Peptides against a protein of PDB entry 2AKA. Designs and how they scored, part 206

Target 1, 299 residues: chain A of PDB entry 2AKA
Amino acid sequence: MEDLIPLVNRLQDAFSAIGQNADLDLPQIAVVGGQSAGKSSVLENFVGRDFLPRGSGIVTRRPLVLQLVNSTTEYAEFLHCKGKKFTDFEEVRLEIEAETDRVTGTNKGISPVPINLRVYSPHVLNLTLVDLPGMTKVPVGDQPPDIEFQIRDMLMQFVTKENCLILAVSPANSDLANSDALKIAKEVDPQGQRTIGVITKLDLMDEGTDARDVLENKLLPLRRGYIGVVNRSQKDIDGKKDITAALAAERKFFLSHPSYRHLADRMGTPYLQKVLNQQLTNHIRDTLPGLRNKLQSQL

## One batch from the design tools (peptide; made by RFdiffusion4, then SolubleMPNN)

Design b2_p28_2_s4 (from b2_p28_2, 17 letters changed)
Fold by OpenDDE base, seed 2:
Structure b2_p28_2_s4 (fold): chain B 299 residues (1-299), chain A 28 residues (1-28)
Amino acid sequence: as target 1 above (299 residues)
Amino acid sequence: SAAEKAFQEELEKLFKEIDELIEKLKAE
């Protein structure tokens, strides 16, 4: 069963090499959320390394196909530069930025062409995620005034596909009823069959408030439920706080909080990673025969 | 288990077929 995700990774690589056919509905998880919702922090917490671009405004401007592979060694590889092994994750960040700028230019535009990044690590479970640009309403720099709609159109290319699961990332310190992630998920998945909710910034909620009803799946129910996480603060990121220490702090947060203590074993980044691995594995198993048939019918 | 082995064998066969199809598409 552990080999199903690597199998789909090989399919993704093969299709990318020939110019990805939009008609192929690969089993995958797309990550969606508003700008600054915490998407990049969740992905970095899985790897245990700082490797994603940071800054103000729209940071992710191309889809990032992040293929996590459990291994005895730690290194990264890009599909666009085969044979080069990255062991310094700062160099990984720089390569993402350089490759993004090469295609989009300096005007902070977006491109639908994915970057394919594979990370081998002893600290990860096998898992593939597609990190998508954050939804925003405010153009920055030389971005066109309709950048919001360009981003939405890009997201729709992924989330409308039947075999696409949706990881909807929403911050707890904002009105969840107005979550960009949950809105787009509801639009394309009205029955909540393909959506997994992630609630970030639980540690930043106002005193006397909590997200218990959401996390218990009682307020806005999803078939696949919700998982709460606590990411590093921007100050901690800038100070290069160790991610392992941050994960320990996350566990302490859930265990010590009166509203979340009873849920603590079903919360946090490690639990989220496990759930996503299991969900994706099962989803691939169920969809792979159909994928073969679809491919065959196209010949 | 025997069931797991049978499943893995079927998956390997399926993958081979998909791989061949991908190569065919690349050649077109």
Scores: peptide ipSAE 0.301, ipTM 0.793, DockQ to the pose 0.040
Fold by OpenDDE base, seed 3:
Structure b2_p28_2_s4 (fold): chain B 299 residues (1-299), chain A 28 residues (1-28)
Amino acid sequence: as target 1 above (299 residues)
Amino acid sequence: SAAEKAFQEELEKLFKEIDELIEKLKAE
């Protein structure tokens, strides 16, 4: 069986290099969530490194096309600086921030122009995700008053595409009915065919409450279901708790929790990676005939 | 331009690879 994800990565790079990334409905997974929903932490847990911008308010201000590639070596590369290999992931974070500021300016504005980042690692499965700006209702700093709508418009450019799967990231410690991620997903995918639910912050739920019904796909059914994860707390991140220890703690959490122990083998970051790899691979396979035709028209 | 040429060459390669993959999948 051929690796289909690397093939699509080459397409993404080719179109991005000529500024036509938005013109082709490529099979992809867009990550959506409200601010502080934990979406960036999920991505860092996949890589096992701290490499995404941190801060208050809107941190991701450009789409980040994150291409994870299983490799014997560990390093990162940006499409906008070809030939430079990053082995220090703090430098990766700084480059994302610098490249974002170069385009958006210092006013914390947003741009729909993607940053393309490829990460080679022995610790990842082949997986490509598009990290999108977090949905917000409140401008911060020098952001324009209509920043909420600018973000929504940007997200809609991705999630309305037929070949776009939606990774909807929602925190468990908030009312799921008010989830920004699930609201936007339902708007563009009313039948729940393209949406994968991720439930974060399960460890931060009030005592005596759980998200069992959600995780069992009984409350708000999605065809592709829900996967629960436990991210590092902000305190753990600031304290430089390693991701390996966090993954072990996540596994222990699900195994020991009365409401989740029976689901433990279908929960957690490693399982999420596997599911996303499989779903993306299958989705690419299903879209190959259409993709072939589209490419033929571009030749 | 050189960039456009490189783009077209890459697309041709990718098209061929996709076409071959489709044929392999049909044969399975």
Scores: peptide ipSAE 0.408, ipTM 0.891, DockQ to the pose 0.615
Fold by OpenDDE base, seed 5:
Structure b2_p28_2_s4 (fold): chain B 299 residues (1-299), chain A 28 residues (1-28)
Amino acid sequence: as target 1 above (299 residues)
Amino acid sequence: SAAEKAFQEELEKLFKEIDELIEKLKAE
C-alpha cells in the first residue's frame, strides 16, 4: 500500500504555499489542550528531540503542522525556507520562534497562519499532527485581553471540520472533568467519534488516586479511547535527561503501577505513535473518495 | 502567476495520484 500520509502532506504544503485560500477539509489530527497540559512534551517524545519553544504563558502562537516522515536520515525542513536542512534541533526551535515572531510581532499575539515543519527521522512513524495554541483563560504580559477567545476561534477553525481528528491532551493531576481539551472535543464531537484522549502527568497524581477508569474508557468514553503517557519532569528536562531514558522510565511506570499494569501494553508514547499512525492512515483511506471529489472542484 | 501555475500543476498531479490510489485500494 502506498503511503497515504505523505500524500496528504503534499496537499497541506500546496495549500499552505498559497495561503490556504481553499478549504478542502483535509484529513488531519489537531492537537488540543490547556497550557502546560504536556502537549509539547508528547510531540517532542515522538521525534526524540527537544525542538519546540518553551516558556511561560502561550508558547505555541501559530498552528504548527508537524509532519513526521520515517527516513534513513534525520533532518528537518520548513515550508517557508524550502531547501534548508536542519540537523540541529535547537536551530529548529529558534526558527519556529523567529517565524512566529515575524508574523505576530513582539506582543505575544497569535496568528492562524500555520508553520509547516517536516521532520525526517529513522525513529518516527509517518504521522502528521497540527499543534494548536494552548487554551488559556488569563492573558499575560502584553497579550490582548481577548486572547482566550482568539485561541478558541483559531482552534474551532480546525476542530469543527468533519475530517479533523482531535488529539485531546489532558493532565491527570488536574480535574479531568474540567479538562479544556475534553470540553472543546465534546463541544464539536458530542458523540466522541473523532476524539482520541491522551492523559499526561499520571506520575504526578496524588497518592491513593489513579486514572484507571478514564484509561479503561469507562468514565468519559471515547470511541477511539484513551492512552496514558508519562513525560519528562521539568527537572528532567532541565537536567537534560534524554528522551530514550524517559521512554524506558515511562514503560517501567506503567508496568510497576498496580492500577495500570494490566493496561501497560496499551499505554506509553511508543504505543501512542503507533495508534496515531494507524488511525490517521485509516482515516485518510476512508476519506479519500471525498477528498478526490473536493480536489476535482479546485482544478 | 508562476506560483499559481505551480500550484495548479501540483494539484493536477496529486489528483491523478489519488485517483490511481483509489483504484488500487478497490482492487485489494
Scores: peptide ipSAE 0.406, ipTM 0.888, DockQ to the pose 0.683
Fold by OpenDDE base, seed 4:
Structure b2_p28_2_s4 (fold): chain B 299 residues (1-299), chain A 28 residues (1-28)
Amino acid sequence: as target 1 above (299 residues)
Amino acid sequence: SAAEKAFQEELEKLFKEIDELIEKLKAE
């Protein structure tokens, strides 16, 4: 079972190498959410490193196929520069930015061509995610006025696929009913069969309010449920707060919160990573017969 | 092209591995 994710990674790499990634219905998890929903922080918390582009507006402008691989060593590799091992994750960030700009230019445009990044680490479970551009209604820089629709169209190329699971990232300090992530998920997964909800910014909710009903899957039920997380604040990120310390604080938050303490063992980044690993593994297993047939037709 | 050939070879390998894995999973 542990070898299923690496097997699909090889498929992803093979198809990416020939530029056919967008047309594949591979078992995968697409990460969707509005700008500043906390997607990047969730992914970085899995790795325990700062390595994703940050800033205002659309920071992810190409799909990022993030392949986490449990290993005794820690380093990153890009498919577009095979053989180069990155041990400095700041260099990883810079490479993502450079590779993005190489294709999209400096106008903050988007491209549907994925960046494939593999991260080896002793601190990760095997997990592959496709980080997608954040949904936005506000163009920045020299972006075209229809950038919102361009992003949505790009997302739809992934999330409409039957074998695509959707990690819908929504901030708790915003109206969940108006969550861009949950809206797009509902559009393509009306029965809530493929969607996993992540609720961020639980620590930023107004006093006297909580997301208990959401996290208990009672408000907007998803078959695969919701997992709450607490990410580092922007101040903490700018201040280079250690991710390990942040994860400890997250655990403390859930344990000490009156509304969440009973859910604490089913909340937080480590639990999310575990769930995603299991969900993806099981999903790959279930889709293997179909994948086999598809590959057969291409031989 | 060389890239296409490499791709096909990899697909063949992956297909075989997947096929074997399916059989293994059925036996569990």
Scores: peptide ipSAE 0.400, ipTM 0.888, DockQ to the pose 0.641

Design b2_p28_3_s1 (from b2_p28_3, 17 letters changed)
Fold by OpenDDE base, seed 1:
Structure b2_p28_3_s1 (fold): chain B 299 residues (1-299), chain A 28 residues (1-28)
Amino acid sequence: as target 1 above (299 residues)
Amino acid sequence: DEEALAEALKQLEALDPEIEALVAKLAA
């Protein structure tokens, strides 16, 4: 069942290598969210490694096409440096930073040119995600004053596509009505057909509050529903807390929380990964005939 | 649906030559 994703990955790599010359609406999942919404942590939790750039402000400055491939071995490969296998995920992070800086310069600008990263691991399901820059309203450092709009324009290039699923990442400890992720998703997917909600920071909610209604899909209904996750805290990340331990803590959180216990089997990072794998696989299956026709028409 | 998936997989595999041809065309 998981073989469709790797096949589409080949197509994705081919199009990326040629540049934006192929106007094909590929079945994909775009990850959207405000700055510090927890997008990077979700992706790292899938891999079980720290490999994404960290920092304040806009961390992701180019789209990152993250192709997870289940394998007996653990290593990463970049499309821009074919043949080099990375086994140290710190080097992966450094390569992302270097490749980002190579294109965007030192002014923390953004570029719409994707970085294609493939991660082979025995701990992942086949899954491809496009991590997009975090939405922001405030330029940081030497960023241009219109950086907010540049980011929005970049996101819109992905999320407006009919075959793009939207992983909308929103923190629970912020007003969900003001979620940048849910707002942009609602703009391009008003009926909530393409959007999967991820609620992070459930462990950081004020005492006596919960996101139960959101997670039960009662507040802002999405056809594909919501999945709650608990990421490592910044303290845990800085302390190099093991992701496996964090996943166990996440499971414990949901099981022990009065408001979430009944949802626990449909929450957490492992469940999210499974759902995304299934959703993407099914989405590829459903879009394949149209994709084939488009490809044939361009030949 | 395993059957539907198998068929989809077969269809995708059949695209490989077409993908290569398209890449070649677009890269020219």
Scores: peptide ipSAE 0.018, ipTM 0.536, DockQ to the pose 0.041
Fold by OpenDDE base, seed 5:
Structure b2_p28_3_s1 (fold): chain B 299 residues (1-299), chain A 28 residues (1-28)
Amino acid sequence: as target 1 above (299 residues)
Amino acid sequence: DEEALAEALKQLEALDPEIEALVAKLAA
């Protein structure tokens, strides 16, 4: 059986080219979370490269359709510049920033028009994610005062779709009950059927506190459960700490932590990648018959 | 772009019987 994720990627590219992306209910995973929740770090850990814009405030200002494809070679391609292969992931970061600014201007505004980025790598599983702007309540710079609502409206265009899975990214060192990611997920998925919880910053929790109840799916149950991860700190990123070393440290963290050691085999970035690959594949399989019929009716 | 969509749709249609068969196996 052919890989289903690459097939859907071709559909995504075709729809993006004709400008109809926002209206299509393609099987996909939308990534949601507050600013600084660790979304970018999770995505970069999947690739094993630093390639996403960094900074304070709203970094992602357009939806980023990130298509990870297992390959013997490592390179990236953008849909908006077909035929150009990027092997330097710093250039990938710069292209995301440039393409974002081209559409939104320099005022740090947002646009619902996706950027389509495909990354080929021997170190990834086939996986497509839609990275969405981080939820915020505080405008920065020359952003419009209603930027919070603009972001929310953009997110709703994705997460309200029946075939959209939601990767809700929440930091453990903040009140999880008030997580923006979990709140929006609960709003559009009240029964928790489409939501996968990711808990970041477990290493930054106060001594004597833990997220065990959340990770065990006991506090805010999701049908698809929660996966804890430990990302590089900003200091580690600035210090160019190797992602491979960070992944080893993550594994050690879970194995050595009294509250998480029993969950360690179901935690961490590598496990998250596997789960997302499986979840997306199964989701595509379940939705393809309906998708075919819908596509035929729209052509 | 329309051609790419048509091709993708054709591929989807070709895979559909296999997908249905697999779903049936998993449901059994």
Scores: peptide ipSAE 0.015, ipTM 0.519, DockQ to the pose 0.198
Fold by OpenDDE base, seed 3:
Structure b2_p28_3_s1 (fold): chain B 299 residues (1-299), chain A 28 residues (1-28)
Amino acid sequence: as target 1 above (299 residues)
Amino acid sequence: DEEALAEALKQLEALDPEIEALVAKLAA
């Protein structure tokens, strides 16, 4: 039912408007991962537009509730800018930066107060994700020395909730056993019931190495499994490689790779988007009756 | 908190009767 995600979006907007989003156990997907794990690129690949802040260090400094809505038209809207339609996604990026700086100041601090962004597009499936600050151990610029713990505490406000699914984004070119995303997921979801693994940077692995065992769910099993993706490189972004061409290159990568060819139909950004839509829809269906009862008991 | 959640739901129900109908249908 395509209508369940929009329903939860309206609930999220209402809760955000009253400033109480962090305390709500709404069915949602929180995106977690280390800095430079490829989270922003995954989200932009869903939309097919460049619209997220980019840079070194902590780029996402507030939770971003990203509501993707399938529509015949393409535009974005912010909850904090009611009635303004954004058709230029560069302006969307600038608004995220401006709204972040308005609350956190210029010192690159963080805030738990969400930004709510809705994107209408013919190229998306209905999907809501909460993009969270990237985990880091090293403060940059004027960040407080305890920024690692501040980020962790912020993430915990989301991922500890029972109705929160966890999209754990890990780069393949790093030791998966040391993945910040999988570590935090295992801490709050030790049975792997709420965690979806995303493996990025498969194209950046050393020659003679592969992530086959991970993608086959044999190394670190998750109930919801793993999906591999290939994001645009920084060189591709700087070269203005369009996302459509990048998605075609991703498909070609999986089909041509000896270790991944047999998995190719269950890999890549389009498949990830489909799986997340289905899993979120099912999760909403399963959780809404309980949520309603809890809410009614509080009235 | 619980009070904020209750207020948000009340506001949502007031703004969109279709949401209430959908929630009711899902809970049935």
Scores: peptide ipSAE 0.021, ipTM 0.586, DockQ to the pose 0.355
Fold by OpenDDE base, seed 2:
Structure b2_p28_3_s1 (fold): chain B 299 residues (1-299), chain A 28 residues (1-28)
Amino acid sequence: as target 1 above (299 residues)
Amino acid sequence: DEEALAEALKQLEALDPEIEALVAKLAA
């Protein structure tokens, strides 16, 4: 039984190969968030592998089209190096870094040209995400002084599209009213129809504070709601803490927390993955008639 | 829901020739 997501992935790859990814308004999920909001950690938790670039400052410097495909085998493939199967996810990380540096140079600039990565795994649901550069107000190192605006313009190329869903990633240990992710989402989706909220760093909130009202969709309502997650700490990542152990700790966190226990079945990375798969599948179904008409009009 | 998904898949599969033709046209 062919799934809708893999079919759209084939279409996405075909259009990427001809340089017209931006014009087709394909059903997709764009991941937006401030620097260090935890976007990359969420994506790695879906795969169960460390494979994204790490470091200080802007880590994601090109859009990463991440196509997760449920399979009996575990390997990765890049569109820019067809036929090469990566089984070591450290090599995947190195390839992302090398391909990023090849286009952006040594100045840590950004490029709007996507990297297309497909990951086959028995541990993933079919899901396509576009990881976008983290929003920042302060250039770091040799970055251009207008880097904030360059990032914003790049994000707008994705999130303004009607068929783009927005995964807005915000840390709980910061004022949610000042969330860069929610601000940009509200600008392009004022009615909150296309936005899914992710709240990270719930384990780093001050004692006696919680994000219950946010997670219950009472503070800043989104039609698609909010999902809380607990990512590995930087120390845990540096220590190569197993992602499976981290997912178990996340579940324990929600179940043991007085403010979140009643929400625990609708929280955490595994639930987020299921919700995103379902929402993307439904979104593809709803957009297919329009996509057909567009394709026919271009023939 | 399964029937709706099957119908959507069938509609997309019917687009494969059109997609290929479009890709060929744009690559040209």
Scores: peptide ipSAE 0.020, ipTM 0.522, DockQ to the pose 0.041

Design b2_p28_3_s2 (from b2_p28_3, 18 letters changed)
Fold by OpenDDE base, seed 5:
Structure b2_p28_3_s2 (fold): chain B 299 residues (1-299), chain A 28 residues (1-28)
Amino acid sequence: as target 1 above (299 residues)
Amino acid sequence: SAAALAQAQQQLAALEPEIEALVAKLAA
C-alpha cells in the first residue's frame, strides 16, 4: 500500500483543489468465515495494530465497519462517540467491547447494527474494511435458536454488494469442504470475481498432513486462488508478540515447510496485501479515464 | 478557475503513467 497511498493522495488533492471529489469508488473488503477462523487476525495484519476483541467462540458480535482514512496524524474515532480521539489502540479495543456489550448484553448476544470505527493514519489508504461475526450453527448464551441464519443475513448485507471484495477465511485444520466462508462466497460470487481464499492455522495442522492441494488451488478451485497465512496465536498476542516478528515467523514457516516451500512467494500476509493492492490499483487505473473526462467536462 | 483546472489536469496526466507503472510492478 505504501506505493499507492501517495498516488491516491495526489489524485485526491488535485481534485480537492478545484472543489471536486475524486470519486474512486474503492471496493470494500469484507472478511467472512466460521468462528475462530482467524478473521480478526487477518484484519489486524492490514491495519498493523492490535485493536480487535479476542477470545474463544463468537468474539465479533456486531459488524465492525472500519474506515481507514489517510491522515498526517494517527488516531481513531467512533461514530457513537463523536469528538473523542483515541490514540491508544488498546482503548479502541475496550471501546469496541463496551459498545458491543451495550447493545448485545454480556452473554454472547448479537446485533446486526454495525459499529463504525474510523482510523486516521499516514500509513493507510482510504479504504473500508468490514469485520463480520463468525458463522456458527450452535447458539450459546443469549443467542437465538436461529443464530446461523441471523449471522448469515447480517453477512449478506455486506457481501452482496458489487464493490465488496470477500476474504473467505478458512482454517487449515478443518475440513475445507465444510467451510462456511467458501459456501457463502460461492453463493454471492459464483464466478469468483471478488473472492480470495485465505487459509489460516497452517501451523496447527496434524503432523504428516498439509494443505498443499488447497493452496495449489487443486482441491476446491477459486478463480483468484488461495493464500495461506500464519497468524499470531492467542498466546503470542497475549505475550505481545509484535507484528514484525510474526511476519518473519510466517515467512520462515513457508520457506522451511517441505510442502509449502515452492509456494512461499505466493503465501503469507505480505502477499495477501500485495494481491489486494493489485486489485485496488487496477480499479484506480480503470477509474482514471472517467476522472479525466470529468475534468474535461468542466472546461 | 481555468488555471486551477489546468493544473488538476496536469496532475492527473502525471499520475496516469505512475499508476500504470505500479500496476506493472504489482503484476510481476
Scores: peptide ipSAE 0.324, ipTM 0.872, DockQ to the pose 0.275
Fold by OpenDDE base, seed 1:
Structure b2_p28_3_s2 (fold): chain B 299 residues (1-299), chain A 28 residues (1-28)
Amino acid sequence: as target 1 above (299 residues)
Amino acid sequence: SAAALAQAQQQLAALEPEIEALVAKLAA
């Protein structure tokens, strides 16, 4: 049985190819979070490869439509260079950087024009995410002084759509009440109906503190709840620490932590991937009748 | 349900010709 996610991917590709953002509220998951919140690390952990741009400041500068497809083979394809199969994920990273710079220039500006990347892998579930630029208050380099507002405006184009689910990524070692991700999610989804909380950096919390109340959905309730993850440290990333080993360490972290042990089966990157696959599949199913009607009305 | 999912998949698959037609129309 063909999954719903690959079918919607064909819609996304078709609309992206026309360059006209057909004002179709496609069922999708937008990933939002502050700079250094751990968004890129979560996505790389799904793939099991280092393939996203890294650096200080705003790393994601265009929306990245990341289409994960379960396959017997491992390779990536870009919509802007059809027919080229990438098997080296370093080349995937370089292509993202090059394609970003081609549109935004060298000033580290942003563009609302998506990059469409499909990754085939035996290690992924079918899942499509839209990675969005990290929210920031501080311009870096040659960025315009209003870059914060430009990023917010770009995010709002996605997250205001009713069929957009929001993956709100927040670091646990920062005040969650001040989370950029949760703030923007609350602005557009005040009842918490479309938002899935991801809590990163649980391993970097101060001794004697924990995010148990958040993860138990008691502090800032979301209908879809929260999932905690432990990403590789920047040192681990720079050292090319194996993602499989990092996922094992994440599992060990939750199982061994007194505050999280009872939640361990509902935490971690593999569980997050399963939940997102299920949430997106169900969301597509629920929105399909409306999507069909909209498509037919445009014919 | 699994049955509801299967039905949705069939419905979405049936949209493919319509999507192609829409793409063709928008590209013209």
Scores: peptide ipSAE 0.021, ipTM 0.584, DockQ to the pose 0.040
Fold by OpenDDE base, seed 3:
Structure b2_p28_3_s2 (fold): chain B 299 residues (1-299), chain A 28 residues (1-28)
Amino acid sequence: as target 1 above (299 residues)
Amino acid sequence: SAAALAQAQQQLAALEPEIEALVAKLAA
């Protein structure tokens, strides 16, 4: 029985190839969060590889449609360079940067034109995410002064769609009531029906503070709840700390923390990946009848 | 349910030719 996620991936590829990304409300998960909220680290932890652009300010400048496919082999493919298999994930990072710069130029501008990246791996569950530019208030470098609004408008093109689920990534070491991710999610999903909360940087909270009430869904309730994760520190990333070791450290963190021990089986990157796979599969199942009717009306 | 998943897969498989036809039409 073929998984529903790979089938929808073929639809996404087809629509991306014709430039009509806006007309079909495809079932998808959009990833939203402020700059440095830990979005890239969450995505890299799913793959178990370093492959996303790094730097100061806005790292993601085009939507990245990341299609994870469970496979016996490990390689990546881009829709814009069909037939080329990437086995070195550093080359994947360089291709994302090059393809971004080709469209946006060198001024660190943004473009709404997506990059489509498929990753085959034995270490992933089937999962498709749309990584979106991080929300910012302050332009950096050669960015236009209205970059905040450009990013917001780009995000709104995705998150306003009824079939779009929202992965709202918020750091625990900041005021969660002021989370950019949760604010935009609340604006377009006021009843919290489409939003999944991810809480990062739980290991960076001040001593004597915790995010227990948030993780227990008591502070800012979402129908789909919250999942806490512990990403690699910037020092760990720079030191090329193995992602497998980081996942073990994350598990240890939740098990050893007095406030989170009772939640440990419903926390961490592996659990998040499972939940997202299940949520997306169920969402595809529920939206397919409506999608069929829309497609037939356009034939 | 397994039945709901199978039905969804069947519906999606039935849409593949229609989607390919639409893509071909839009690419022409």
Scores: peptide ipSAE 0.090, ipTM 0.705, DockQ to the pose 0.040
Fold by OpenDDE base, seed 4:
Structure b2_p28_3_s2 (fold): chain B 299 residues (1-299), chain A 28 residues (1-28)
Amino acid sequence: as target 1 above (299 residues)
Amino acid sequence: SAAALAQAQQQLAALEPEIEALVAKLAA
């Protein structure tokens, strides 16, 4: 069943090459969340490398189609520069920034045109995610005052599609009822059928508080449930704490926490990656007959 | 461009047998 994701990746690449990405409701997972919700850290933890643009404000300014492919080798490839293999993930980060700036200019504007990045690694499961710009109310740089709405409109192009699963990333140290990710998910998926909740920053919650009820799917029920994760702190990132050590610390956090110990086997980044692989695979299986019919009708 | 569309159609046509094989496998 893992072969279904690579098949859809080839379809995505083919459609991206012709600029028709918007017309095909491909089975995919869109990643949504407010700025600083921890999206980039979740994605980097899947790869085990630092490769995403970092900074204040909006760092993702184009959709990033991140195709993770399990392989014996570790390298990255961009669809826009075919044949170039990146083994230095810092160069991957720089290429994302350069390619973003090439299209959006220097004003930190946004573009709906995806960047297609494929990462081959022995440390990943087959998984495709579409990282979307972080929701924000505050323009940065020379961004237009309506940047919030531009981002929202861009997100809506993805998350309104019936075959789009939504990875809603929300920080636990903020009011979950006010989560931008869960709000947009609820708007387009009112029954919670397509939404997977990710709760970040569980380690940053106030003393005596926990997200147990959320993680147990009791507070804001999603059919696909919630998965808690603990990302590297900014201090850890700046201190060059490796992702492997961070994943070990995450496991320790869940096992040692009185409120989460009983959930520990269904929490953390490795479990999230597994769940997303399974969810995407199953979703492709369920949607592929309809997709075939649609493709045949266009051909 | 018309050429890009034609190329995409060719790529899709090349994938069609694989899609059919996978769909058949999943339906069994």
Scores: peptide ipSAE 0.019, ipTM 0.535, DockQ to the pose 0.713

